# Peptides against a protein of PDB entry 4J2C: the designs that were tried, part 118

Target 1, 107 residues: chain A of PDB entry 4J2C
Amino acid sequence: MEDPFFVVKGEVQKAVNTAQGLFQRWTELLQDPSTATREEIDWTTNELRNNLRSIEWDLEDLDETISIVEANPRKFNLDATELSIRKAFITSTRQVVRDMKDQMSTS

## One batch from the design tools (peptide; made by RFdiffusion4, then SolubleMPNN)

Design b2_p30_6_s3 (from b2_p30_6, 17 letters changed)
Fold by OpenDDE base, seed 3:
Structure b2_p30_6_s3 (fold): chain B 107 residues (1-107), chain A 30 residues (1-30)
Amino acid sequence: as target 1 above (107 residues)
Amino acid sequence: KDEVFEKLRKRAEELRKRNEETEEKIKERE
């Protein structure tokens, strides 16, 4: 059976891109109240937070699969380079999510 | 091995559906 990690990776990246769009709208709404209603601010804030939380959960699942692979190297014949790429994706994606969360918490 | 891959495959479908729904929600508010 083919390893579907890259499929999950692609969907997570799409979710991150969508979250970044919501984050941009969130900043616009807070910086120019004339273009925003309280309802839109609340909806955007809630949708953004929910998406970020979901992404964090996705990353935890991916991280668990890496742990399983590393614990069973003979069963999962993956190159060290591939494992490094997967780990780097999780690390960098967590950082992107963290940056957005930090800006939201200080506003 | 197959069990782990099947879980990932199912997760991918869940994510695809979630992304599709989120994009539709955003589109409706534009």
Scores: peptide ipSAE 0.659, ipTM 0.929, DockQ to the pose 0.840
Fold by OpenDDE base, seed 5:
Structure b2_p30_6_s3 (fold): chain B 107 residues (1-107), chain A 30 residues (1-30)
Amino acid sequence: as target 1 above (107 residues)
Amino acid sequence: KDEVFEKLRKRAEELRKRNEETEEKIKERE
């Protein structure tokens, strides 16, 4: 069976891109209250938070699979380079999510 | 191996559906 990690990675990245769009709208709404309704702010905030939480769960699941692969090198036959790429994706994505969450928590 | 990969495949499909739903929600708000 072919390793589907890159497929999951692609979908997670898409979710991140969507979250970034929501985050941008969130910041715009808060920067100019005259152009924002309370309902739109609440909806955007809620959708953003939900998406970020989902992404965090996705990353936890991916992280678990990496641990499994590392524990069974003969079974999966992944080299250090590929594992590094996967770990880097999780690390960088977590950072992106954390940055958005931090900004939301300080607002 | 197959168990892990099947889990990932199922996850990918779930993510795809979630992304599609989210995009539709956003589109409806625009």
Scores: peptide ipSAE 0.660, ipTM 0.930, DockQ to the pose 0.866
Fold by OpenDDE base, seed 4:
Structure b2_p30_6_s3 (fold): chain B 107 residues (1-107), chain A 30 residues (1-30)
Amino acid sequence: as target 1 above (107 residues)
Amino acid sequence: KDEVFEKLRKRAEELRKRNEETEEKIKERE
């Protein structure tokens, strides 16, 4: 059976890109109140938070998968470089999400 | 192995649908 990790990775990355777009809009709305309605601010904020939460959930599952693979190297026969790439993806994506959350919390 | 992969495949489909729904919601706001 083929490893579907890259498929999940692709969808997570898409979610991140969407979140970044929402984050940009969120920033713009708060920086220029004259062009923002309370409704749009609330909608954008909520949608952004929901997406970030979902991404975090996705990363938890991916992280668990990595742990399983590491515990069973012969069974999965995963190249060390590939494993490193997968770990790096999780780490970097968590950082991206955290950065957005931190900026939201300080605003 | 198969169990892990099947879970990932299911998650992939869930993510795809979620992304699609999110994108549609955003488009509707434009």
Scores: peptide ipSAE 0.661, ipTM 0.930, DockQ to the pose 0.873
Fold by OpenDDE base, seed 2:
Structure b2_p30_6_s3 (fold): chain B 107 residues (1-107), chain A 30 residues (1-30)
Amino acid sequence: as target 1 above (107 residues)
Amino acid sequence: KDEVFEKLRKRAEELRKRNEETEEKIKERE
């Protein structure tokens, strides 16, 4: 059976891209209140927060997978390079999500 | 091993559906 990690990775990245789009719209709405309705602001904010929360959960699931692989190296036959790449993806993606959350909490 | 991979495959499908639904909602509002 093939390792489907890259499939999950791709979908998580897609979710991140979507969140970044929502974040951009959120920023635009708050930047120009005269053209932004309260409804659109609330919808965008809610959708963005839900998306970010979902991504965080996705990353936790991936992180758990990495822990399992590290505990059973011979069983999964993943070299240090691949494991490092996976860890880097989780770390960097968490940072991207955190940056958006931080900006939302201070606005 | 198979259990872990099956979990990931299932997760991938859930993510795909979630992403698809999210994009549809966004598209509807644009």
Scores: peptide ipSAE 0.662, ipTM 0.930, DockQ to the pose 0.864; fails the geometry check

Design b2_p30_6_s4 (from b2_p30_6, 18 letters changed)
Fold by OpenDDE base, seed 4:
Structure b2_p30_6_s4 (fold): chain B 107 residues (1-107), chain A 30 residues (1-30)
Amino acid sequence: as target 1 above (107 residues)
Amino acid sequence: KDEVFKKLKERAEKLKKENEETEKKIEERE
């Protein structure tokens, strides 16, 4: 079977983009309550949290995969560059998610 | 190896569907 990492990566990136859009709306709603309804705030917050949770779940699976690949280099035949790219993706994506979560928890 | 790939592929498919559903929800509210 073909390595599906790039497929997961693509969908995670899409989810991140969606989350960032929801986060932007979330911040706008909270910055100007006069233009926001509680319903929209709750909806946006819920969708955002669900999306972030989904991303985190995927990152956990990817992280596990990285560990397996590193433990079996000959079996997976991935070079250092590819592994670096994958690790960087996980790290950077986790940071993006963490930043949004931190701002949500402090608001 | 195959087990790992299968799980990841299945996860990807689920995420794809979730993304599509989320986008649809967002579009419907705009």
Scores: peptide ipSAE 0.532, ipTM 0.899, DockQ to the pose 0.872
Fold by OpenDDE base, seed 5:
Structure b2_p30_6_s4 (fold): chain B 107 residues (1-107), chain A 30 residues (1-30)
Amino acid sequence: as target 1 above (107 residues)
Amino acid sequence: KDEVFKKLKERAEKLKKENEETEKKIEERE
């Protein structure tokens, strides 16, 4: 079977982009109450949080696969460069998610 | 190896479906 990591990566990136859009709307709604209803705020908040949780779960699974690969280098044809790229993706994506969550928790 | 890749593939398919549904919901609100 072919390594499907890049497929997961692509979908995670799409989810992140969607989350960033929701986050932007969330910020706008809270900054100007005259343009926001309680219903829209709640809906946006809910969709955003659900999206972020989904991303975090995906990153957790990806992180686990990296650990498996590192423990079994002969079984997987991944060099140090590829592993570094995958680790960097997880780290940077976690940071993006964390930044949004931090701002939401303080509001 | 196949078990690991199978898990990732299933995750990708699930996320793809969720992404599509989320986009649909957002479009309906715009």
Scores: peptide ipSAE 0.533, ipTM 0.899, DockQ to the pose 0.867
Fold by OpenDDE base, seed 3:
Structure b2_p30_6_s4 (fold): chain B 107 residues (1-107), chain A 30 residues (1-30)
Amino acid sequence: as target 1 above (107 residues)
Amino acid sequence: KDEVFKKLKERAEKLKKENEETEKKIEERE
C-alpha cells in the first residue's frame, strides 16, 4: 500500500491552523476581558490545549515513522530529500506548538 | 511495512474526524 505520511501531514497542518485561530481568540479574550465571559475564556483555553496536545501526539507517531524508515533504507524507497522534508515539517511544527504553549504558560 | 502504514492511515482518518468536529464547534460559537 501507499505511504500515508502525506495524508497525516495534511491533517496535522489543519489542526495547526485551527490552533492558531483559537490562540488568536484566546489572546483577544485575555487582552480585553469585557469582550467575553469566563465561560468563553475557559472553553477557548480548553479547546486550544486539546488541539495542541493532539498535534504533539501525532508528531510523535510521524517521528517514529521516520526512525523506522531510516533503520530500513532498502525496504522504504525514500530519498534523502524526502526524509529532510519530513524531518523539517516535524521540527517546525513542534516549534510552532511550543511557542503557543510558552505564551499560554506565562499568562 | 504494511502494519505501519495501516496504523498511520487509521490515525489520519481519526484526526480528520476530530478536525471536522472542532471546526463545527468553533462555527457554532461564532
Scores: peptide ipSAE 0.526, ipTM 0.898, DockQ to the pose 0.842
Fold by OpenDDE base, seed 2:
Structure b2_p30_6_s4 (fold): chain B 107 residues (1-107), chain A 30 residues (1-30)
Amino acid sequence: as target 1 above (107 residues)
Amino acid sequence: KDEVFKKLKERAEKLKKENEETEKKIEERE
């Protein structure tokens, strides 16, 4: 079976992009209360939080996979560079998610 | 090995569907 990591990675990236769009809208709504309804704010907030939570869960699964791969190098013949790229993706994506969450918690 | 890949593949498919649903929701509200 082909390693599906790149497929997951692609979907996570898409989810991040969607979350960033929702986050942008969220900030815009909060910056202009005159045009923002409580319903729209709540909807945007909830969708954003749900997306972020989903991403975090996916990253956890990816991280676990990396741990398994590292523990079984003979079974998973992955190049060291590729493994580093995967780790970097998880780390950077977690940071992006955390940044959005931090801003939401302080608003 | 196959078990790990199968699980990831299933996760990918689930996430793909979630992404599609989210995009649809956003599109419908715009």
Scores: peptide ipSAE 0.531, ipTM 0.898, DockQ to the pose 0.866

Design b2_p30_7_s1 (from b2_p30_7, 15 letters changed)
Fold by OpenDDE base, seed 2:
Structure b2_p30_7_s1 (fold): chain B 107 residues (1-107), chain A 30 residues (1-30)
Amino acid sequence: as target 1 above (107 residues)
Amino acid sequence: SEEEEERAEREEEEERREELREKLRKFYYE
């Protein structure tokens, strides 16, 4: 079996891109309430929150895999550079999600 | 309907995500 980490990583990145698009629209809708209905605002908000939640869930799974690899380095045969890249992805993605969530909560 | 389509897409996405989670489980825990 091929290591599915990069596949999940790709799906997470897609979800991030989707969330960023939704976030942009969410921002636009709130800046000009006359632009769209409350229905669109609610829809956008819900879709955004759902996406962010999914991303966070996947990041937890990915982060757990790193812990497993570090506990069993010989089994997975991943070098420090590879692990660093994986960790960096998780860290940076969490930051992106956190930034969006913070802006949503303060608006 | 549009709602049905959105629901179907969401379900498909969730299924795919579950499959990927299962792959992670199999690869890293077995």
Scores: peptide ipSAE 0.512, ipTM 0.812, DockQ to the pose 0.779; fails the geometry check
Fold by OpenDDE base, seed 1:
Structure b2_p30_7_s1 (fold): chain B 107 residues (1-107), chain A 30 residues (1-30)
Amino acid sequence: as target 1 above (107 residues)
Amino acid sequence: SEEEEERAEREEEEERREELREKLRKFYYE
């Protein structure tokens, strides 16, 4: 069986791109409420929240795989470079999500 | 309808996500 980590990583990155698009629209709607319907605001807000939640869930799963690999190094035998890349992806992606969530919570 | 299409797309996305989670489980926990 092929390691599915990179596939999930790719899907998470796509989800992040989608969330960033929704976040941009969300920001625009709040900046000019006169051009936005309440329905669009609610839809955008909900979609954004759902996307961010999904990303966080996937990141938790990916992070758990790191712990499993580190606890069983002989079983998986990943090189240090790849493991570092995986960790960096999780860390940086969490920060991107956190930044969006922080801005939403203050608006 | 547009609403039905959006729902279908969301369901497909969720199904794909669940499949990937299952793959992770099988690879890393078994």
Scores: peptide ipSAE 0.513, ipTM 0.813, DockQ to the pose 0.812
Fold by OpenDDE base, seed 5:
Structure b2_p30_7_s1 (fold): chain B 107 residues (1-107), chain A 30 residues (1-30)
Amino acid sequence: as target 1 above (107 residues)
Amino acid sequence: SEEEEERAEREEEEERREELREKLRKFYYE
């Protein structure tokens, strides 16, 4: 079968894009209370948190695959460049999620 | 309704995620 890593990567990126949209709306609602209802704020907050949680879960799975490959290099035959790209994606995506979570916790 | 449509979309997303997690398991653990 084909390596599913890049497919999961794509789905994670879609989830990040969705989360960023929700985060933007979340900030707008908090900046203008006159146009925001508590119901919309709660909905947006919950949807955002759910998306972020899903992303974090997928990143853990992706990160584990890297450990497996490094422990079994002959089985998967991935070069250092490929592994570096995969690690970079996980690291950068975790940072994006962390930044949103930090802002939500300090609001 | 919009609520039903949104729920269906979330369910489809979760199904896709589970399928992908299973693919990762099969590819990397077997």
Scores: peptide ipSAE 0.513, ipTM 0.812, DockQ to the pose 0.813
Fold by OpenDDE base, seed 3:
Structure b2_p30_7_s1 (fold): chain B 107 residues (1-107), chain A 30 residues (1-30)
Amino acid sequence: as target 1 above (107 residues)
Amino acid sequence: SEEEEERAEREEEEERREELREKLRKFYYE
């Protein structure tokens, strides 16, 4: 069995792109009330929140794998560079999600 | 309907996510 980390990483990245698209639409709807319906605002908000929650869930799972690898280095035999890349992905992606959530909570 | 199609797409996405979570579990936790 191959390490599924990179596959999940790819799916998370796609989910982030989707969330960013929804976030952009969300900002546009709130920016121009004349073109926005309450229905679309509610739908977009809900979809965005659900996407962000899913991403956060996946990031937690990915983060746990890091801990497992570090606790069992001989079993997985990943080098420091690979682990660094994985950690950086999780950290940076969490920040992207956090930024969107912060803007949603203050708008 | 479009709503039904959208729901189906979301369910499919959730299914894919669950499959990936299961793969992570099998690889890292077993």
Scores: peptide ipSAE 0.511, ipTM 0.812, DockQ to the pose 0.818

Design b2_p30_7_s2 (from b2_p30_7, 20 letters changed)
Fold by OpenDDE base, seed 1:
Structure b2_p30_7_s2 (fold): chain B 107 residues (1-107), chain A 30 residues (1-30)
Amino acid sequence: as target 1 above (107 residues)
Amino acid sequence: SSLSRLLAEEEERRKRREELREKLRKFYYE
């Protein structure tokens, strides 16, 4: 079986793009309430929160795989550079999500 | 719109999540 990590990684990257699009819309709606109804504001907020939660869940799954690999190095024998790239992806993506969540919590 | 396309892509992603989680389980736990 092929390692599915890179497939999940790719889908998380796409999900981040979607979240950023929703976040942009969310920001626009709050900056100019006349541009949309309360219904759209609520919908956008919920969709964004759901998307961010989904990404966080996927990142937890990916992070767990790293822990498993590090606990069983002989079983997987992953290249150190590859493992570093995987860790960096999770760290940087969590930061992107955190930045959006922080801005939402302060609005 | 670009957002509409992204949302459609997200819907498709959601449909694949359980499958991918199962693949992760099989690869890393078995």
Scores: peptide ipSAE 0.584, ipTM 0.905, DockQ to the pose 0.585; fails the geometry check
Fold by OpenDDE base, seed 2:
Structure b2_p30_7_s2 (fold): chain B 107 residues (1-107), chain A 30 residues (1-30)
Amino acid sequence: as target 1 above (107 residues)
Amino acid sequence: SSLSRLLAEEEERRKRREELREKLRKFYYE
């Protein structure tokens, strides 16, 4: 069986792109009330929050796989470089999500 | 990509989540 980690990673990357698009629209709506309805603001906010939560959930799954690999190194035989790349992806993606969440909470 | 296309893709992604989660389970837990 092929390791599905990279497939999930790719899906998460796409989700981040979507979240960033929603975040951009969210920012624009709040910056120009004349072009925004409350309904669109609420919708955009809700979609964005849902996307971010979805990403966080997927990252938890990926993070758990890393723990499993580290606990069973001989079973999976992943080298340190690959493991570092996976960890870096999770860390950096969590930071991107956190940054958007922080900006939303302070709005 | 337009936002509408991204949102459509996200909906499809969410539909695939369970399938991918199952693949992770099979690969890492079995």
Scores: peptide ipSAE 0.593, ipTM 0.908, DockQ to the pose 0.577; fails the geometry check
Fold by OpenDDE base, seed 5:
Structure b2_p30_7_s2 (fold): chain B 107 residues (1-107), chain A 30 residues (1-30)
Amino acid sequence: as target 1 above (107 residues)
Amino acid sequence: SSLSRLLAEEEERRKRREELREKLRKFYYE
């Protein structure tokens, strides 16, 4: 069986792109209220929050796999470089999500 | 639009999430 980690990683990366697109639209709507209704703002906000929560859930699953690998190194035989890359992806992606959430909470 | 395309892709991604979670479970827990 092939390791599905990279497939999930790719899906999360695409989800982040979608969230960033929604975030951009959210920002534009708030900057110029004349361009959108309250309903569009609420819809965009809701979709963005749902996507961010979804990404966070996927990151938790990926983070758990790293813990399993580190607890069973001989079973999976992943080198330190690959583990470092996986950890870096989770850390950096969590930061991107946090940055968007922080901006939303202050608006 | 580009955003509309991304939203459509996200909808499809959400449909695959359970399948991918199951694959992770099988690979890492079995």
Scores: peptide ipSAE 0.586, ipTM 0.906, DockQ to the pose 0.568; fails the geometry check
Fold by OpenDDE base, seed 4:
Structure b2_p30_7_s2 (fold): chain B 107 residues (1-107), chain A 30 residues (1-30)
Amino acid sequence: as target 1 above (107 residues)
Amino acid sequence: SSLSRLLAEEEERRKRREELREKLRKFYYE
């Protein structure tokens, strides 16, 4: 059986790209009221929040797999480099999500 | 727009979430 971690990782990366696109639009709408309707602002905000929550959920699943691997090293036999890459992905992606959420909350 | 395409892709991703979670479960818990 193939390890599905990288598949989920790849899809999370795409989801981050989508969130960043929504975040950019969200920023543009707030910076230029002449191009923004209340409807679009609300829609964009809602979609962005939903996407961020979705990413966070997926990251929790991925983080759990790391805990399982670390608890069962002989079963999975992943080298330290691969495990570090997986941990770094989760940490950095959580930071990207947090940064967007922080900017939304302070606007 | 590129954003519209990304949003469509995200909707499809969400549809696959349960399948991928099941794969993770099978690989890591079984």
Scores: peptide ipSAE 0.594, ipTM 0.908, DockQ to the pose 0.589; fails the geometry check

Design b2_p30_7_s3 (from b2_p30_7, 19 letters changed)
Fold by OpenDDE base, seed 2:
Formats: sequence, structure tokens, C-alpha cells
Structure b2_p30_7_s3 (fold): chain B 107 residues (1-107), chain A 30 residues (1-30)
Amino acid sequence: as target 1 above (107 residues)
Amino acid sequence: SSREREEEEREKERKEREELRKKLREFYYN
């Protein structure tokens, strides 16, 4: 079986892109109430929050795989560079999600 | 509607993520 980490990584990135689109629409709706219905605001908010939670869930799974690899280095044969790249992805993606969540919380 | 289409896509993505989670578990815990 091929290591599915990069595939999951790709899907997480797609979800992030989707969330960013939803976030943009969310900000637009709140900035111009004349073009926004409460229904659309609620829908967009729910979709965004659900997407962010899904991303966070997947990041936890990805982070766990790193812990497993580090505990069993000979089994997976991953070098430090690749592990660093994987960790960097998780860290940066968590930051992106956190930034959106923070802005939603303060609005 | 556009929203319905988006919701359908979200459902597809959810199912795909679930399958990928299974693959992660299979690969890293076996």
C-alpha cells in the first residue's frame, strides 16, 4: 500500500481553499447587509464552520501519523526532511484555520 | 440550486475523506 499521507494532504488543502472561498463570501455578506439575507449568512456560516472543523479533524489524523512514524522510524523509512515538510504543512494549515476562526469569533 | 449543488459536493468530499481516513489507519496501524 502506498503512503496515503500526501493524498490526504491534498484533500485537506482543497478543503482549505473551499473554506477560504466561504470565508470571503461570509465577510462580504456581513459587510453589505443589503445584499445578504439571514438565510444566506446562516448557510455560509454553517458551511464554513463545518469545513473548518473537518480540516481540524483531518489535521489531527495527519499529526498522529507523524507521531507514529517518529515512534517507528525503521518501519516507515521516512527521512527528517520529509517529516519536516509534513509537520510544516500541519502547522501552517492550522494557522490558516485559526486565523479564519479568530476573525469569525470577533465579528 | 447552487447551494444544493455545493451541499452535494460537500457530501462527496466527506465520503472521500472518510475513505482516506480508513487508508491512513490501514497504512499506519498495520
Scores: peptide ipSAE 0.497, ipTM 0.822, DockQ to the pose 0.702
Fold by OpenDDE base, seed 3:
Structure b2_p30_7_s3 (fold): chain B 107 residues (1-107), chain A 30 residues (1-30)
Amino acid sequence: as target 1 above (107 residues)
Amino acid sequence: SSREREEEEREKERKEREELRKKLREFYYN
């Protein structure tokens, strides 16, 4: 079986792109109420929050795989550079999600 | 509507994510 990590990574990145689009719309709606309805604001907010939660869940799953690999290095024989890339992706993606969540909580 | 299409796509993505989670479990726990 092929290692599915990179496939999940790709799907997470797609979800991040979607969230960023929703976040941009969310920001625009709040900055210009004349072009926004309460319904659209609420819908966009809900979709954004749901997407962010999904990303966070996937990141937890990916992070767990890291722990499994590190606990069983001989079984997986992952290159140290590859492992570093995987960790960096999780860390950076969590930061992107956190930044959006922080802005939502302070708006 | 655009929202309906978005909801359909979200459901498809959810199903795909579930399959990918199964693959992760199979690969890393076998």
Scores: peptide ipSAE 0.490, ipTM 0.815, DockQ to the pose 0.741
Fold by OpenDDE base, seed 1:
Structure b2_p30_7_s3 (fold): chain B 107 residues (1-107), chain A 30 residues (1-30)
Amino acid sequence: as target 1 above (107 residues)
Amino acid sequence: SSREREEEEREKERKEREELRKKLREFYYN
C-alpha cells in the first residue's frame, strides 16, 4: 500500500482554496448586504464553517500520522526533509484556517 | 441551481475525504 499522506495533503489544499473562495464571498456579502438575500448569506456562512471544520479534522489526522511515524521511525523510514515538509504544511495550513476563523468570530 | 450543483460537489468531496481518512488509518495503524 502506498503512503496516502501526499494525496490527503493535496485534497486539503484544494479544500483550503475552496474555503478561501467562500470566505471572499462571505466578506463581500457582509460589506454590502443589499447585494444578496439572507438565504445566500446563511448558505455561504454555513458552507464556510463546515469546510473549515473539515479541514481542521483532516489536519488533526495528518498531524497524528506524524506522531505515529516519529514513534515508529524504523517502520516507515521517512526522509527527514519530507517529515519537515509535512509538519510545515500542517502548521501553515492551520494558520490560514485560523485567520479566517478569527475574522468570522469578530463579525 | 448553482448552489445545488455546488452542494452536490461538496458531497462528492466529503465522500472522497472519508475514503482517504480510511486509507490513512489503514496505512499508519497496520
Scores: peptide ipSAE 0.493, ipTM 0.817, DockQ to the pose 0.704
Fold by OpenDDE base, seed 5:
Structure b2_p30_7_s3 (fold): chain B 107 residues (1-107), chain A 30 residues (1-30)
Amino acid sequence: as target 1 above (107 residues)
Amino acid sequence: SSREREEEEREKERKEREELRKKLREFYYN
């Protein structure tokens, strides 16, 4: 079995792209109420929230794999550079999600 | 509708992520 980390990473990135599209639409709906219905606002908000929650869940799983590798370095044979890349992805993605969540909570 | 198509795609993505979570567990815990 190949290490599935990079595949999950790719799917998380797709989810981020989807969330960013929903966030843009959410922003547009709130900025121009004349072109928005409450139904569309609620749908967009719920879809966005669900996407963000899914991303956060996957990031927790990815973060756990790093802990497992660090506890069992010889089993997985990953070097420091690879681990750094994985950690950087999790950190940067969490920041992107956090920024969207912060804007939603303050609106 | 556009919403229905979007929801279907989200559901497909959710199922794919669930399968990948299983693969993560299999790879890292075995």
Scores: peptide ipSAE 0.496, ipTM 0.821, DockQ to the pose 0.680

